# Ledger of designs, part 107: peptides against a protein of PDB entry 6NYY

Target 1, 212 residues: chain A of PDB entry 6NYY
Amino acid sequence: KHFEQAIERVIGGLEKKTQVLQPEEKKTVAYHEAGHAVAGWYLEHADPLLKVSIIPRGKGLGYAQYLPKEQYLYTKEQLLDRMCMTLGGRVSEEIFFGRITTGAQDDLRKVTQSAYAQIVQFGMNEKVGQISFDLPRQGDMVLEKPYSEATARLIDDEVRILINDAYKRTVALLTEKKADVEKVALLLLEKEVLDKNDMVELLGPRPFAEKS
Target 2, 212 residues: chain A of PDB entry 6NYY as posed
Amino acid sequence: KHFEQAIERVIGGLEKKTQVLQPEEKKTVAYHQAGHAVAGWYLEHADPLLKVSIIPRGKGLGYAQYLPKEQYLYTKEQLLDRMCMTLGGRVSEEIFFGRITTGAQDDLRKVTQSAYAQIVQFGMNEKVGQISFDLPRQGDMVLEKPYSEATARLIDDEVRILINDAYKRTVALLTEKKADVEKVALLLLEKEVLDKNDMVELLGPRPFAEKS

## One batch from the design tools (peptide; made by RFdiffusion4, then SolubleMPNN)

Design b2_p21_1_s2 (from b2_p21_1, 10 letters changed)
Fold by OpenDDE base, seed 3:
Structure b2_p21_1_s2 (fold): chain B 212 residues (1-212), chain A 21 residues (1-21)
Amino acid sequence: as target 1 above (212 residues)
Amino acid sequence: GQQPTEWFLEVLRQPSVYAPP
């Protein structure tokens, strides 16, 4: 019940059974979602996969739903793993197809937002320092920056470094687990929807003890 | 207005969606 409600809120609408993707597009979606699923499976601080689908729904061609923890405090390590999981789809596309698609835009937006938040709101970057500035919301015109242009450049550089680090980490992980990504992708192409149980059957239990 | 932290937490809990622009 909670799952369907979350999907409806974020993706909107019902499954579009009439929307037929080209086989290559469907394959791309499957491997993209498999990248998310596998990255989340093998990253300690990622939320466990609840459901992954390549059935078009609302605006989406595919989606991955995770079981969020009731957590309010996050460490740098936890946020990094989440960034890696979020990049899993893009990285999978690169590994398997040698190309990237526009479909990962939402993922990149989230990663970008997370990186900026870590650096300018949470003080998690040593070069920028123990600072906290309010970030403008999407669509707000920033009239005044509370920091210099030099600081702005530094922030931009460190954001790029952080994202690139997460990207490289994800590449390393999914390269190591390439066979698992393929297994998940192939099963997605067959079943179109996978849950946690399917993942356990396919990959074995998640290598991290569920904190009871 | 939603606190910056609340917004951030909400983003972290959202499903991943593969969608065309």
Scores: peptide ipSAE 0.320, ipTM 0.793, DockQ to the pose 0.473
Fold by OpenDDE base, seed 5:
Structure b2_p21_1_s2 (fold): chain B 212 residues (1-212), chain A 21 residues (1-21)
Amino acid sequence: as target 1 above (212 residues)
Amino acid sequence: GQQPTEWFLEVLRQPSVYAPP
């Protein structure tokens, strides 16, 4: 019940069975979601896949849902794996189509937010240092930044480096697992919805011990 | 207001959505 409510809040409604995508668009969605699914499967610190769908729902054309762990503390390495998983869809589009689409906007927003939080709030960057500033929240008045323009430029540079490193790591992973991404995408085009059991049948058990 | 860490945790737990702009 709580799980379905979370999906409804983020995706914005029920399945739109009447929304017919063009075959090429549906293919793009399938490979995008397959990228998320496979990246999450082979990254140790990513959350395990619960459900992936290419059935349009609310504003979304597809979605990947993960089972969140009751974890409150994250290491830099864990956050990097999460960033890579989030970039999995965009990277899959690049690998398979040689092009990227506007559909990954939400993923890019999340990656951007994570990178800035790591550097500005959690002190996880050596060049910026052990600092912690409040990030403006959506709807907050853009208050004057508590740091210099030089510091702002440094932060922006280091954010870009962090995101690019995560992107390159994801490219390497999904290139290595390209055949698995293809298998998942083709199965999505057939079934439209996959769960954890489908992934186990297709790829084998996830190579990481399930933290009970 | 929610602590910055709580906001961040919420973002990490949200599903990925592929959507047109």
Scores: peptide ipSAE 0.327, ipTM 0.803, DockQ to the pose 0.484
Fold by OpenDDE base, seed 1:
Structure b2_p21_1_s2 (fold): chain B 212 residues (1-212), chain A 21 residues (1-21)
Amino acid sequence: as target 1 above (212 residues)
Amino acid sequence: GQQPTEWFLEVLRQPSVYAPP
């Protein structure tokens, strides 16, 4: 019940069984979601996969839902793994198709938000330092930044570095696990929906002890 | 307004959605 409610809240609407994707698009979605699933599987600090689907729902063509931990404090390392998991779809597209699609926009937004938060809110960047500023909310005209233009440029540069590092890490991981990504993608194309049990059956147990 | 940490936690808990623009 909580799972379905979360999906309904974020994605909106019921499964659109009538929305038929082109085979190539469906393949892209499958490999994209497989990238998320596999990245999450092999990253220690990623949340365990709960459900992954390539059945269109609301505005979404596919989705991956993870079981969130009751965690309030995150380390830089944990956030990096989360960023890598979030980039898993985009990276999978690059690895398998040599092209990227617009479908990863939500992921990129989340990664961008995370990177900025780490640098300007949580003080997790050595160059920017131990600072914490409020990020502008959507629609707020930021008239004046509480820091100089030089600092703004530094922040932007460090955000790019952080995201690129996460991206490279994800590329390395999914390249190593390329066969697993393909297995998951192919199974998605067959079953359209996978859960944690399907992943265990396909890939074996997750290599990290489930912290209870 | 949501504290920055609360907003951030919410983002971390959201499902990944593949969607056209």
Scores: peptide ipSAE 0.345, ipTM 0.811, DockQ to the pose 0.484
Fold by OpenDDE base, seed 4:
Structure b2_p21_1_s2 (fold): chain B 212 residues (1-212), chain A 21 residues (1-21)
Amino acid sequence: as target 1 above (212 residues)
Amino acid sequence: GQQPTEWFLEVLRQPSVYAPP
């Protein structure tokens, strides 16, 4: 019950079985979600996959749900793996189709938010330093920046560097695991919904000890 | 107001959604 409610809140509704996607669009969604699934599978600090679907739901054409850990403290390395997992869909599209779509906007927003938080709130960037400023929330008007324009430019540059590093790491991973991404995508096109058990059957056990 | 850390944690726990703009 709590799981379905969470999905409904984020995606904005129930499954839309009446929504017909073009075959190429459905293929794009499948490979996108497969990218998330495989990245999450082979990144140590990513959350384990709970469910991945290419059945349209609310505003979404597909989604990947992970089992959130009751974790409150994150290291820089852990956040990087999560960024890579979040970029997995976009990277998969690039690898398999040589093009990117608008569908990854939510992922890019999350990655952007994470990158800015790491640099501006958590002091995780050496160039910017051990600083912590409040970030404007989505929709908040930035009234006054507590730092100079030079610092603003530095932050912007370091955010891009961090995201690009995560992107490159994800490209390397999914290129190495390209066959696995394809297997997952093809299975998604067949079953439309996959869970952790499907992933184990397809790829073998996740190569990381489950933190009990 | 929601603490910045709480907001961040919430974002990390959200499902990935592929959606048109």
Scores: peptide ipSAE 0.327, ipTM 0.798, DockQ to the pose 0.471

Design b2_p21_1_s3 (from b2_p21_1, 9 letters changed)
Fold by OpenDDE base, seed 4:
Structure b2_p21_1_s3 (fold): chain B 212 residues (1-212), chain A 21 residues (1-21)
Amino acid sequence: as target 1 above (212 residues)
Amino acid sequence: GVEPSEWFLEVLNQPSRYDPP
């Protein structure tokens, strides 16, 4: 309990017990987090779910935590699955509510960062080619772009394509697993916090071997 | 050499958060 609380504090800060979400907002958060959880569950290269919570914390209304992989090298395929998992919340909102909220901002930021890194840093895009440019780090001085405006436009276009492809993949997945998303969301509304065991009980064993 | 991007790894390992509107 103490260890979990410590992790939670690191992730989201202190629980805001005084923050009362409206039922509809809480529902939105639950389905959002359920989207992450289910996407992570059924994507081979996603990290296994550690904890999902809809208890408001200092930095968020809900969160999904995954077991970090001791992995330093990622394939394009692995990164795509991670992008899909990250988009799971937004996609769930779209599927179940027909609307999107601002709650996915952090997810979209991460997806955007990943997409740009894949294209301009890791050379994973065929159109842009086998190139690698340093991306400005958070807090680094924005250095001049080492490529032409034409290349910049190409990069932007390919980033959008990559993100849209990941989005579509996630839509397909969560549409297929819509009932599972619903189950997870409903259970979240009841328990507020789910762990891996809850997911196993609800969905069955994760269909991929845990590469520990 | 094969060098991981520390920045990128940090992004990947961050938990998903639902931010309030």
Scores: peptide ipSAE 0.247, ipTM 0.775, DockQ to the pose 0.651
Fold by OpenDDE base, seed 3:
Structure b2_p21_1_s3 (fold): chain B 212 residues (1-212), chain A 21 residues (1-21)
Amino acid sequence: as target 1 above (212 residues)
Amino acid sequence: GVEPSEWFLEVLNQPSRYDPP
């Protein structure tokens, strides 16, 4: 218990006991996090869910923590599943509320970064081709791009296509699993924190063999 | 000759968070 709490502090920061969310906001967070959890549960190449919480902390109003694998090489398919998992919160909001919130900003940033990396660093897009350019980090000086404006436009278009494809895939998945998202969200509203065991009890075992 | 992108791996391993509105 103490060890788990220590991990929670490292990952989520300090609990903000003074931050009281309105019921509707808390509901939104619950469904958002449920979207992440369920998407991760049913996507083969997503990391296993470790913990999901809707207790406000220093870094957010809610979070989903996954057990990262010691993996250094990723396939296009693996990255797509991760993108879908990352979009799970936004998609859940759309499905259940018909509206989106600002809460997914960090998720969208990550998805955007991943999409650009796939196209311009890893050469994973057929239209752009087998190219690899360094992307500037946030705060780095914008260096001259090593490609034309036409290529820049192509990259932007293909990034959008990739993200939209991931989004559509996530919509399809969470629509199919809508009842499961609801179950997780409701349980989150009750318990505020769920772990892997809670998910197994609620949804059954994850349909993918855990790779050691 | 395979080198992972450290920053990319860090992004992948970060927890999902719901930011305050």
Scores: peptide ipSAE 0.241, ipTM 0.768, DockQ to the pose 0.644
Fold by OpenDDE base, seed 1:
Structure b2_p21_1_s3 (fold): chain B 212 residues (1-212), chain A 21 residues (1-21)
Amino acid sequence: as target 1 above (212 residues)
Amino acid sequence: GVEPSEWFLEVLNQPSRYDPP
């Protein structure tokens, strides 16, 4: 309880009990978070779901919390699954509502950052090659790129390809598991907060062995 | 949203250095 509360405080800030979402907005948030939850559930290299909530906290309308692994090395495949999990909310919105909202902005930012890091820092892209450049820090005017404009364009293209691939993978997954997303979303609308046990009861045990 | 691990954030924001124990 204390650990969960500490994480909630760090991630969510104070519960804004005063921010009452419209029912339609709350529904959107529920399906968004359900997308994250289900994607994380069925992706091998995603972190285990700890908690998912549609109770507004701080600036967030909902959140999915995962237990981070004590892992220092990530493979391309692992990062891809993380990207897919992060895209789960946006994808869920698309699948269920045929529309996308601004709610996925932070997710998209994270995915974008991850994609760039993979390509320009980790050398994980075959076309760009085994290169490693520092990404500009927030506020730093990148005056001179250590690579040509042609390389910059290539990087941008490959970032888009990577994100699109992750997106398509997520669409395929959540389409296959559409009924599960619906179940989670509906239960979220009822309980507002779900934990791992709720997910197990609803979906069955996670199909991947928890690496202790 | 799903938050990346602190390591991931560090890697994104800082030069990734493998510091072998």
Scores: peptide ipSAE 0.045, ipTM 0.598, DockQ to the pose 0.050
Fold by OpenDDE base, seed 5:
Structure b2_p21_1_s3 (fold): chain B 212 residues (1-212), chain A 21 residues (1-21)
Amino acid sequence: as target 1 above (212 residues)
Amino acid sequence: GVEPSEWFLEVLNQPSRYDPP
């Protein structure tokens, strides 16, 4: 128990034991995290789940940790699956509750950043073309964009298209796997923390070969 | 050489966080 807590502190920050969530809030968090977990489970290029928790830590009420790969080069397909996994929480909320919460803000930020990077930095969009511009980093003065307003509009449009496509893909996946999301969510509500072994026990082996 | 965007990789490897509703 102590060792696990130490690992959790490193990953998620300090446990907020004093923060008692209402049952409905806890349920929302559980289904949100279950969405991430299941999306990651059934997306080939997503990282496998290491740990998912609905115990409040640091700034978050829940979190999902994935096994990082020592990978430095990513394809569009790989990035898409990552985006879908990241959207899994929001999509789960939509599917199960018919509503969305502010809880997905960090996820949406990450997805947005990924989409812009793909289009503006990595040249992965055919309409925008083989271009690469530096994105403003947090804290950098917004320098004048090195492209026209027309290009800016095009970029914005293509970012929206990319994110929407990822969202739709995630909706389709989690709708198909709705029962699995439910199972994970319910188990989270019971155990509060799940690991890879719990997921295997609950859902069976991940359908993708573990890259050795 | 191939240089990955360090900031981008960092974003990809961060845990998912559910913010307070």
Scores: peptide ipSAE 0.247, ipTM 0.779, DockQ to the pose 0.640

Design b2_p21_1_s4 (from b2_p21_1, 9 letters changed)
Fold by OpenDDE base, seed 4:
Structure b2_p21_1_s4 (fold): chain B 212 residues (1-212), chain A 21 residues (1-21)
Amino acid sequence: as target 1 above (212 residues)
Amino acid sequence: GREPSEWFLEVLNQPSVYSPP
């Protein structure tokens, strides 16, 4: 129930069971979602998987929902793990197919937003310093930045560094767990929808204490 | 840690969606 409501809010629409993806596209989606699932499973500060689906719905071809946390304070380390989990889909595509697709746009947007927020809102970067500025949101008019162009360049550079670090961490993790990603992907192709119990059956208990 | 905005928290908890552009 909570899963369905969340999906409806984010992507809208109902399941499109009549929408037939090409086999290679469906395979790509499955491995993409498997990357998210496995990254979330083996990162301590990531949220555990609640449900993952490769059944098209609304504008989405696949989606994953994680157990929401009633947490309001996040450390830099926690945000890094969340970034890695978010990059799991893109990284999985790279590892298994040697290519990337446009489908990861939402993930990249979220990672980008998180990185900028960490640096310019939360003051989590030593080079940029203890600053906090409002970031423009999607659809907002670009306002004049309250800092110099030099600072803007520094921010952009540090954002890229942060994202690249998260990406490398995710590559290392999913390379180590490559067999697990494949197991999850294959099971997704079979069942189309997986939940936490499916993951436990397939991979064993999550190696971290549940924070629910 | 620092408290993120409500908007930021909402984004963090949204489901991931694989979709064409």
Scores: peptide ipSAE 0.284, ipTM 0.768, DockQ to the pose 0.725
Fold by OpenDDE base, seed 5:
Structure b2_p21_1_s4 (fold): chain B 212 residues (1-212), chain A 21 residues (1-21)
Amino acid sequence: as target 1 above (212 residues)
Amino acid sequence: GREPSEWFLEVLNQPSVYSPP
């Protein structure tokens, strides 16, 4: 019950079983979600997949839900794996179709927010240094930046470098695991919804010890 | 308001949504 409520809150409604996607669109969604699922499966610090669906729900054509960890402290390496998992959908589209779609906007927003937070809030970038500034929240008035334009440019450059590095890492991973992405995508097209058990049956046990 | 770290954690734990613009 709590899980469904969380999904409804984020995605914006219940399943739309009457919404018919074109076959090519449904294929795109399946491979996109498969990219997320496989990236999450083979990245040590990513959260394991709980549920992935290509059934339209609310504003979404598909979604992936991961089991949240009771973790409050994150290392730079852990955040990188999470960024790679988040980029998994976009990367899958690039690998399989040689093109990208607008559907990954939410993923890109999250990656962007994570990168800026790492550099500006958590002091995780050597060039920018041990600084911490508040980032504007959604709905907050854009206040004057507490740093120089030179610092702003440096931050922007380092954010781009970080995101590009995460993207390249994800490309390498999903290229190596291309056959697994294909397997997951095809199973999604058949079942429309997959859970952790489906992933285990298809790919074998996740190669990382389950955090007890 | 929520601390920046709490906001960040909330975003990290949100489902991924593939949606049209």
Scores: peptide ipSAE 0.278, ipTM 0.765, DockQ to the pose 0.465
Fold by OpenDDE base, seed 2:
Structure b2_p21_1_s4 (fold): chain B 212 residues (1-212), chain A 21 residues (1-21)
Amino acid sequence: as target 1 above (212 residues)
Amino acid sequence: GREPSEWFLEVLNQPSVYSPP
């Protein structure tokens, strides 16, 4: 209930009921969301899919909801899978349409934030090292960085590397599972909303044990 | 593993939203 409400709040910007998507846009959204869904399905450390929708709500044209785990400690591997899942939509667009859209901005933001956090907060990058700096919150003007310009450049480079690696991993995964992405996308276009059960019916049981 | 900040966890747990700019 709380998660649905939170999603409804995030999604529930004012239901602009009137967003009529063009068929091609709807198709794009369907494949985008299918990318998220399938990536999440086949990535071990991704959260299980709860719901995926291509019904426009609030600011969103589509969304994929996952059941968050009661987990407070994350490994690099776990964070990578989450990044890949987050990139699933963009990657799907590339695979199926040979183009990318602006719709993945939220995903890219999340991936970017995750990458920076891994490198500068969690010390998960070997080149940057065992450092931890507080990242500015959105709106905080960081006037002075607690590290050199050289370090800043290194951080930026390593962030790009990490994101690119995640992207490539996602491309490989969704290319392998291209038929599954297609199945999910087509079903989304038909039903507009899918849940975990629909995914099981389409793809079979998720290949990873549900960590309850 | 590392303990993410609360805000980081919040970001991780947010649904993916496909939205126009």
Scores: peptide ipSAE 0.234, ipTM 0.746, DockQ to the pose 0.779
Fold by OpenDDE base, seed 3:
Structure b2_p21_1_s4 (fold): chain B 212 residues (1-212), chain A 21 residues (1-21)
Amino acid sequence: as target 1 above (212 residues)
Amino acid sequence: GREPSEWFLEVLNQPSVYSPP
């Protein structure tokens, strides 16, 4: 029940059974979603996969839903793993196709937001320091920054570094687990929808103890 | 540490969506 509600809120609409993707596009989506799934599976602080689909729904061509934790406090390490999981789709595309698509825009937005939040809201960057500024919400125009242009440049640089580090970490992980990504992608192309049980059957149990 | 904003938490808990531009 919670899953369907979340999907409805974020993706909107019903499954588009009439929308037929070209085989290459469907393949791209499958490998993209497989990247998310596998990254989430092997990153300790990522949320476990609940469902992954390559059936078009609403505005989405594919989606991955994870079981959210009732967690309010996040460490830098936890946020990094989340960033890596979020980058999993883009990284998978790079590894398997040597190209990137526009489909990862939402992922990149989320990663960017997370990186900025870590640096300017949570004080998690040593170079920028123990500072906390309000970040504008999506669509808000920031009229004045509470810091200098030099600080702004530093923030931008450190955001880029953080994202690149997450990207490299994800590349390393999914390269190591390349065969698993392919297995998941192929199974997605067959079944179109996978759940946690499918992942366990395919990859074995997630290598992290379920926090009771 | 301080709790992140509700907005931040909501973003973290959203499903990933692969979508055309």
Scores: peptide ipSAE 0.284, ipTM 0.767, DockQ to the pose 0.717

